# Designs tried in a protein design run: peptides against a protein of PDB entry 3S8F. Part 323

Target 1, 157 residues: chain A of PDB entry 3S8F
Amino acid sequence: VLTLFVAVPSLMTAFTVAASLEFAGRLRGGRGLFGWIRALPWDNPAFVAPVLGLLGFIPGGAGGIVNASFTLDYVVHNTAWVPGHFHLQVASLVTLTAMGSLYWLLPNLTGKPISDAQRRLGLAVVWLWFLGMMIMAVGLHWAGLLNVPRRAYIAQV
Target 2, 166 residues: chain B of PDB entry 3S8F
Amino acid sequence: DEHKAHKAILAYEKGWLAFSLAMLFVFIALIAYTLATHTAGVIPAGKLERVDPTTVRQEGPWADPAQAVVQTGPNQYTVYVLAFAFGYQPNPIEVPQGAEIVFKITSPDVIHGFHVEGTNINVEVLPGEVSTVRYTFKRPGEYRIICNQYCGLGHQNMFGTIVVKE

## One batch from the design tools (peptide; made by RFdiffusion4, then SolubleMPNN)

Design b2_p29_6_s2 (from b2_p29_6, 14 letters changed)
Fold by OpenDDE base, seed 4:
Structure b2_p29_6_s2 (fold): chain B 157 residues (1-157), chain C 166 residues (1-166), chain A 29 residues (1-29)
Amino acid sequence: as target 1 above (157 residues)
Amino acid sequence: as target 2 above (166 residues)
Amino acid sequence: SLQEETARALLEATRVAEEWLARFRERYL
C-alpha cells in the first residue's frame, strides 16, 4: 500500500510557507517570478537559518514519501538511508529553526540588537551548518542505496 | 489594510497550492515509473504467519538446527532460521548455488534484524511472527548476516554466515 | 564474554559522564 496521500497536507503546508515568503519578498520590493527571493533579508541569521532548514526539508520530505511507501521502504529500511532522512528533518530543519529562533528571541528579550560582528558570525554558523548537513545527508542516503546497514560498525562496501 | 493583505496572501496561497498539486502528480508519476521499471529485484512480503516464541526452541521446525534446512523440491529449500540474543541458528546456513531458498525467520526473545550482505535480504524479525523471504544465490561463497536492529548489549557482535556451495 | 565486556565498558562510560555532570553542576550551578 502506497500512503502517498500523507504527502498532500505536507506539501500544502510547505507551499503555504513559500507563499508567505513570496508575499514578504514582494513587499520588500522584489519583482518578477524569482526577484522576490533576492529581496528577502538574507543578511539576518534569524531569517536565513529557518529558510535553510526549509530547503533541507525538501529532499527530506521526498525521502519521507519513500520511507512511507510499502515497496520502496523494503529497499531502504534499516540502512544508512534512514539516518540520512533524520538528519535532514531533525538536524537540519528543526535545529536550524531553533537556531534562528534564538537569533530573534535573545535580542527581543534583552531589548538590545546583536552587534554586526555577531550577525556576521551567526550567518557563517548557519551556512556552514547547512553545508555540512547537506554533505552528510547526501552521503548517508547514497550509502543507504548501496545497502550499508544501519546500527552496524561494518559493511561490505 | 489588514483585510487587503489577507486577500493578497490568499491569492499567493492559491497559486502555490496549484503548483503543489502539479508537483504532487509529478511525484506520483515518478514513483509509479520507478515501481514499474525497478520491481524485478523486490522480494515480495509473505503472508502473516504466527508462532509461539516461548515454545519455538522446544518444538516445531526451528527446534533442531540440524534439521533447519529442508529440501522441498529439486532446486527448492526452506530454511528455518532463529535470530536470538546474540546470534543466528543454524550458523553457518549451508545452501546450494542456484537453488530457490525460502527463509522462515523468527525470534524466541526480542526483535532482531536479518541483513544479508551482497543481497537484497533485509528484514526485521519479531518474536511471535515469522518473516518469509525468498532468494536465489547465483554466486557461491560466504555471505555475512548482520543484525541491524538494536537487540541488547551484545547487538554489535551479533553476526551469522550463509555458505553457498557449488 | 563479549556481552560482559561491552556492558562493563558502557557502565564505565556512564560513570565518567555522571562524574562530569556532577562537577559541572557543582561549579556552574
Scores: peptide ipSAE 0.000, ipTM 0.701, DockQ to the pose 0.020
Fold by OpenDDE base, seed 1:
Structure b2_p29_6_s2 (fold): chain B 157 residues (1-157), chain C 166 residues (1-166), chain A 29 residues (1-29)
Amino acid sequence: as target 1 above (157 residues)
Amino acid sequence: as target 2 above (166 residues)
Amino acid sequence: SLQEETARALLEATRVAEEWLARFRERYL
C-alpha cells in the first residue's frame, strides 16, 4: 500500500503542470471547461512537443504504478512491458521536451526567429514522433502481456 | 492583478489536485480488481534464501548436475539450477509431466534471468540468493529457458531447455 | 563557441530537411 503512494508526488506534479496549462489557455482567451485547450498555442512546436510528451506520460505513469506493484511486477518484469513503459517516459516525455526546448533554444542562441517552414516542419516532426512512439509503446506493452521477454531476440509468440 | 492571478492559480491547482487524487484511487482500484480476477498469473514471493556464490559449484545441492533433480515426495521434485555465463545447469532439465516442480535457482557469477517460454516462470537470478519458483508442467515437450537479464558477451546465446516427459 | 557551432549545424540540417521536403512535395504531392 505504501509503495503505491509513491505515485502521489508524481501525480501531483503532473497535474500541477496541467493546471498551469489551463491557466495559460484561459489567459489566451479560452473559456469553459474545455475551451482553454483549444486556446493553447498548438501552432508552436516548442509548446506542442512537451505537451505531447505529457500525454504520453499519462499511460506511462499508470504503467509505473503497475510496475511498482509487488504482485503485478511478477507479470510484467523483464518483459517487453518494461521497455514499453520507459519509452513513454524517456523517449516520449523527456525526448519531446528536449525537442520542444530546442525550438526555444535555437532562436534564442541565434537571435533569429524560426521560419514558417521550420515551424511547420517542427510540428510535423513532433506529431510524427508522438504517433510512432505511441504505436511502439502499445506494441511493446501488448507483447509484454503476452510474455515476450525483454533483452532477448526470441519469443514464443 | 497579482492577487487575483494567485487565487485563480490556487483554484485550478485545487481542482487538478482533486482530480489527481481521484485518479490515484482509480489506479489502485484497477490494481485491486486485476489481482482479484487474475490471481492465477501472480507468483507469490518466497522466503529469502542465501548461498555463497564462490562455493556453490563445489559443494551443496548445485554442485553436481547429475543430482540436480531431487524427488521430494510423490509427484514432487526440487530442481537445483545454476544460471551462469553463459548457460544453465543442468541442461536439459528433465522432469515428469504433472509433477510439482520446485526450482531453486542461483548464480555463481553475475545476475542472470530465468524465463521459461510457455510458462509464467520469469525470475531474476542473483549471486548469493536463491530464487524459488513452483510450477507444474501440464503438457509434455520442450520448454526453452531464456536469459532476460544482460550478463555479458554471450548473453544473447544463453539458453537452456526443460524437457517434460510423459 | 561550441554552442554556436552546434546551433549553426542544426540550422543547416533544418534547411536541408526543408529543401528535401519541398522537393518531395513537388514530385509526389
Scores: peptide ipSAE 0.007, ipTM 0.718, DockQ to the pose 0.022
Fold by OpenDDE base, seed 3:
Structure b2_p29_6_s2 (fold): chain B 157 residues (1-157), chain C 166 residues (1-166), chain A 29 residues (1-29)
Amino acid sequence: as target 1 above (157 residues)
Amino acid sequence: as target 2 above (166 residues)
Amino acid sequence: SLQEETARALLEATRVAEEWLARFRERYL
């Protein structure tokens, strides 16, 4: 079970990020238990993208604990569950963070702000990406639990 | 005030760290619950058994597919299976319904998968190591073996069959 | 102290990097 303690620093990091978000939201005028969330800059794709990545990382992280568990891994190993986990971790968190970084970096490097149209398009892109990833990930996890193998084009189910 | 700002940050961090610890316990509890309710089908890890992959095809219990199924008791069999590029031997594997089957699976070449549809049999097959899986087929019929570990150009078509006879 | 020297070195490195980035931006972006 000592292997599961690897999750501790990850959780600490995640919740530290959450703390930073709360602080930022409160600095932006958010009040109450959840009001700080609304106060965050949801109109900025550079912000929204990595946050959505973090949201996807929550179930992905939980899945990581499952995958690292000796007994539970027996159930999910080499099934569609594993690709589902990957799409939450890499294709969601990492990819969305990269997208967000790009939305921030390019304007800063060029010294030119993005247009409003580009901003709206960026928001659409990251939200649609997140939605698609969540649908696919849920499907893959579900299929994995039904013993659909990975790296195979056929399944009994 | 910088001091006030730092104090506020620390307060939030403290709260979230506390939440983190709480969630850790929740996850542990959930794992425990899952294990308590769903471990009946989990096959425990066996002892490490090694074999020479370079000679496994020439000598030993895996060498002759015609002798791969060995009756070890009144209703017990051991099946010596080779997963290779790209197939399984013996193929088909014929076993009686209701018998306890111990699969001894190894590879002469690369890592393969041994995933039997309709069962909980799903193991990695490593060259030089023997994977042991015990299973009792309750229903007669054909069970497909799927390689779920990429093993080369023919991976996608690497299938076997277990035939369970009445 | 070693700590102070390290801090000073880091600050100097940061300054140099910022100047370099500024020049780069002006020339190429």
Scores: peptide ipSAE 0.008, ipTM 0.714, DockQ to the pose 0.029
Fold by OpenDDE base, seed 5:
Structure b2_p29_6_s2 (fold): chain B 157 residues (1-157), chain C 166 residues (1-166), chain A 29 residues (1-29)
Amino acid sequence: as target 1 above (157 residues)
Amino acid sequence: as target 2 above (166 residues)
Amino acid sequence: SLQEETARALLEATRVAEEWLARFRERYL
């Protein structure tokens, strides 16, 4: 009940954030159905990281609803599915948001902008992190559906 | 200017809210798909039953592992299983192939898992509560019971065995 | 309105934080 209660405002927030991104993209000259996406500052790791976190959070949020559903939870509970969900929520959204925040915070604290090399490296880091998280998350969810147990070092399948 | 910006934001929000409604149906469809493909063998939950974890080892149907398997009818058995730190009782659990088995599982100490490999049996076992699982083993052989809930230092080695006899 | 008051409070908090950060940079960096 609590999870489902939290899910509603979370979904509303998610779509509001998406709306804000579209607005920002269009202000930056993006046009059309998807042109606004390209117009967003994808060259800034402080932007890219939290956005990737949000993207990872979408399937994680859906998984949260699954985990909170009595009938569906029977299938996935205490399987590798659950760690997959956690990694999307914590290791994706929270971590990437923190990473993105650092790319803003550190230059602001030092009073000096990051170098172009640091910027490029930052982009590589957050994209690779996201890719790794997606691979692991998909694998864990798949394993969970195959009834691989959580908190066990062995599995029959 | 602020009013103009506010209106613009609202317009995009309305669009995304419409999209969200569409996505809601997509999510419902995905849930329906998962239910159809993965829940066909769901074991119905039984009635909630309470026991005293402090006395379950000394008295009652769980007290004697030699009496844990009870025939309740033609081709029907009830098995009283204890999950404890760190193992299962009885071990092995011997049941006949093709019989309807009702597992009554409880714990005298902490929360444990009861995950039977090769089956869809996967439940948590709480002290003071009895977990009821109904299952029919169609294939003879050995089925490993795995604890999938952390229960202490010996958790990783907590295993049991169900032996299904022809 | 409550919304306006909240907005003003957030803006003020942001201002204070920025000033603090500026002083910190000046003094220690």
Scores: peptide ipSAE 0.016, ipTM 0.686, DockQ to the pose 0.037

Design b2_p29_6_s3 (from b2_p29_6, 14 letters changed)
Fold by OpenDDE base, seed 1:
Structure b2_p29_6_s3 (fold): chain B 157 residues (1-157), chain C 166 residues (1-166), chain A 29 residues (1-29)
Amino acid sequence: as target 1 above (157 residues)
Amino acid sequence: as target 2 above (166 residues)
Amino acid sequence: SLADRTAENLRRATAVANAWLARFKAQYL
């Protein structure tokens, strides 16, 4: 039971990040309940990448609660569900955050700004990565619910 | 202006982070308290059954595959299964349709998986511990056992079969 | 162009994702 309390600080972290995004959006001229979202720098891959990572992390976090539940883990443990979960957590959030960091870091290290073409390519890369990760994650979670085993090359379905 | 904005953001974030950290420590304290006062163990499934993995092949209910299936009552059986590198014993496991089967699964070597296709049987098998699964096969036929925990170079080929007889 | 091809790939991927989600929803939700 206490294991599920781990979700609380995680949610608090998520809310803090969301609040920071709202603050940033409002500073950039966004107004209203949701207008601050549009005001965020969606033209910058260094921003878009980690935000997409966070979006992927949300269902992953929900899955974390499932995986941490004794009764629910019985259903999903060592099935394709588990790879689906950590692909959202690692290959989505961590990887996209790393990508975003790269788009910020390289220009700063070299002293050369990225070109417009590089910026557009970067946006394409992170959006394609996110979309691919979401498709794969849905497939893996679905397969897991169908009792497709993890670490096996064959399955009933 | 940018400096002032950054300072405002930092102050806002620090407040929420401080709150988050405080709550984290509260939760850690609660866990510590629970562990300190807990007397029934932390095994949600109940009692932990142990076995000596070094002797399980030579003595006891897992030693003889011919004696692995034990009738414990009317339409009730216990099956003592070994998961090892790289297979299952007995293989095949033969059980009657409609009977209540209690699988007692352990390993003499490393951690394995015991995943039976077409069923909800899916457990980790740890050396020195006995995994217990209760299941009733409603349909006759063959059910494949798959190792879903990496156990070495032959892991991908580690399969067994349960034959359910009419 | 690369941008156009990327956009098309995104559209295709989105279509696949939507189809999967629709089937999943129909079966389990």
Scores: peptide ipSAE 0.000, ipTM 0.718, DockQ to the pose 0.019
Fold by OpenDDE base, seed 4:
Structure b2_p29_6_s3 (fold): chain B 157 residues (1-157), chain C 166 residues (1-166), chain A 29 residues (1-29)
Amino acid sequence: as target 1 above (157 residues)
Amino acid sequence: as target 2 above (166 residues)
Amino acid sequence: SLADRTAENLRRATAVANAWLARFKAQYL
């Protein structure tokens, strides 16, 4: 029970970031309950990449609660569920944040903005990465629930 | 402008924090519900038991594979299993169908896994610690034991077999 | 040059990967 409360700081942090996004969206003219989302700069890969990472982090965080539960962890421990979890956390959130950081950092360090072609390519890359990672993560979690073992080349199922 | 922005951010933070707390309670409630309705699928863990990994092969219940399966009562058995680099002992493990089996698993060397296919038996095996798992095999046949914790060069070939007899 | 060394390292890495895949196929497929 106490382990589940460890999720509180993480959730608070996640929703604080969401609050910052809402504030930014409303400053950009977004109105209504969800209109602020559309007002965010979805044409900038430096913005889109980390936001997609955050979206992947949500189910990963939910899975973290499962993994931290003594009884539920017994079901998923050392199955494909575990790599599914950290691929959402590391290969999605951390990696996409790193990618987004590069799209901001390199132009800033060089003092030259990226071209429109580079911007479009960047958007394609981060969206395709996100899509691929979501497919992989869903597959790994599903396989884990089917008791596919981690670190084994064969499985019964 | 900075002061106005600060007040606005604070208002949004309060709202999202409230939402966060609400969602936390929802998740806790869902977990509680799941545990209450699906507890039958959880194999009870035994009490923490320690053993000396340096002597476990020489003395004690794990020392002789021929005496690894011990009948403790009517239709009740304790099986003392060693997971080692790279295999399981005894192998095969022979148990009767329908009997309550208590597996007591430990390692003389490094950390291994004990994953029995077709069952929900899946435990880490630590040197110096005895993992206790209770299970009743309802169907006769062969069940493969897989090491799902990397343990060295032979990890990928580390398999065992449980033979459940009618 | 750095470029040449990088290219060589990539070629070596590719060769190692291919050898590993071939071994894996031979052993498990």
Scores: peptide ipSAE 0.000, ipTM 0.708, DockQ to the pose 0.014
Fold by OpenDDE base, seed 5:
Structure b2_p29_6_s3 (fold): chain B 157 residues (1-157), chain C 166 residues (1-166), chain A 29 residues (1-29)
Amino acid sequence: as target 1 above (157 residues)
Amino acid sequence: as target 2 above (166 residues)
Amino acid sequence: SLADRTAENLRRATAVANAWLARFKAQYL
C-alpha cells in the first residue's frame, strides 16, 4: 500500500524534474523534441551524477511496483532481485545524488572552483559508478528471476 | 521577463504532469495485465493458521520427525516441517514423485526462510504461524532447501534436503 | 607471493588515496 501510494507522487516529481530539465535545456539553446537534452551541462559532474541517478531510479521504481504486487513479489521476494532493486534506489539515485551534491556544494561553500582535471575525474567517477551499478543491478535482477536466493552464498544456478 | 519564464515553466510542468499521469495508468495496466495472464506459477496463500511456537516441538504434528510425512489421500501427502536455528526437520524430507505435497511449515524460534531450489517454493516462516505451500514434484532427485531469511550466526549453513523418490 | 603483492597493492592504493585526500583538504578544507 505504501509503495503504491508513494509511486504516484514520485512519478509526478520525476516528470516535473524532467520538465525542469527540458526547460533548462531549451534555455541553453536546445531545440526540438530531444535537442534540449544535448544542451544540458553534461560536462558538469554535479549535474551528471544526479541525472544518472534518476535514470537508474526509473527501472528501480518500476521494480518497486513489482515488489509491491502480491503475485509478482512471490516470484522475486528474497531473491537476488531485491538487492538489485535496493542498489538501484540507494546506490544509484541516493548515492549519485549525494556525489553530485558534493560536487556542487563544496566549491560553492569555499568559493574555490574545482580544477579541470578534477572535473574530468569527477565525470569519470560518476559515469563509471553508474555503469558499474547498472551491470550489477541487471545481473542481480536477472539472477533473481532465475531464483537465486537472497542472503545465501550458494545457488543452484 | 520573469512572468514569461514562469509561464513557460508552468506550461512544461503541466505537460509533463499530464504525461506522468498517463504513464501511471499505463504502468498499472501493464501490471494488471501481467497479473491476469501470469498466474500459473503463483502458489496461493492458505488460510491463516497459528500454532504455539513454545510447544510445537513437544506436541502436535511437528513434534516427531518420523511422523512428519502424512498421507492424506491417494497420491497426496502433508509434510509438517520445522524450520529452526539452524536447520530443517525432518531432514531429509522424503516424498514420492508425482504426488501432491502440502507443506505445513512453522518455526519454534525465529523467522526463517524456506526456499526450495529448482521449484517456485519460497516462503518466509514465522514463529506462531503455519505456512502452507502446495507443490508436486515432477522430477525425482534431491532438492535443496535454503534459508533466505537471516536467522542468526548459523544462517549461512542452514540447509535441508527434499528427496523425491520414483 | 600473493600476500606480498596484496600488501604492496594496498600500500600503493593507500598512498594514492592519501594524496587525493591531501589535495582535497587543500582545496576545500
Scores: peptide ipSAE 0.005, ipTM 0.692, DockQ to the pose 0.022
Fold by OpenDDE base, seed 3:
Structure b2_p29_6_s3 (fold): chain B 157 residues (1-157), chain C 166 residues (1-166), chain A 29 residues (1-29)
Amino acid sequence: as target 1 above (157 residues)
Amino acid sequence: as target 2 above (166 residues)
Amino acid sequence: SLADRTAENLRRATAVANAWLARFKAQYL
C-alpha cells in the first residue's frame, strides 16, 4: 500500500504538466476539449521532444505500478520487461527531455536561432526516436511476458 | 490580469489532479481485477531461512553435491542448490517427472539469479539467505538454469541444467 | 604499470576536454 502511494506524486506531477500544456494551448487559441492540443507548438522540436517523452512515460508509469506490486513483480522481475520499463522512463522521457532542452538551450547560448532546415531535422530526430523507442519498449515488454530473462544473451523463446 | 490568469491555471490544475486521482483508482482496480481473475504465477515460498555463506560449502546440506537431492516423500524431493561464481551445483540436477520438488537455493559468494527456462521459477539468490521454490515438472527433458543477475566477469556463461527423468 | 597508464589516460582526456572547451568558448561565447 505504501509503495503504491509513491505513484501519487508522480501522477500529480505528470498531470500538472498536462494542465500547463492545456493552459498554454488555450492561450495559443485552442478551443474545445482537444483543440488546445492542436494549438501547441508542434513545429518546435524543443517542445515536441519532452511531450513525446511524457507520452512514453504514461505506459511506463503504469508499468511502474506493476513492478512495485509484489505478486506482479514476481512475473516480470529480471525479465526483459524491466529493461522495457527503463526505456520508457529513462530512454524516452528523460532522454527526450534532454534532447528538447538542448534544442532550446543551444540557440539561446549561441544567440543564433536554428535554421528552418535544422528545425525540421530536429523534428524528424525526436519523432523517429520516439517511434523506435516505442517499438523497442513494446518488444521488450512482450519478451518479458514470455519469460525472456534480462542480462542473458539466450532465451528459450 | 494576473489574478485571472492564476485562477485559470488553478482550474486546469484541479481538473487534471482529479483525473490523476481517478486514474490511480483505475490502476488499483485493474490490479485487483487481474489478481482476482488471473494467476500471478507466484510460487509459494517458505519462511525466511538464513545460512552462513562462509561455511555453506564445508558443512550442511549444500556441502556435498552428491547428496543434494533428498527424497522427503514418495513423490517429494528437496534439492539443495548452490549458485556460485560461476555455476550451479549440483549440475545437472536430476529429478523425477511428476514429483514435487522443493528447491533450497543459496549462494556462498555474491548475489545470483536462478531462472529456469520453461518454468516460472525465477528467484534471486542472496548469500546468507535460503530461497525456497516449489515446482512440479510435468514434462521430462532438460531445463536450463540461467543466471539473470549480474554476478561478475563470468556471468554470461553461468548456466545449469535440470534433468527431469521419466 | 596500470596506475601509470590510467593516470596518463586521464591527463590526455583532460587535455582533450580543455581544448574542446576552449574552442567552444571561442566559437559560441
Scores: peptide ipSAE 0.000, ipTM 0.711, DockQ to the pose 0.025

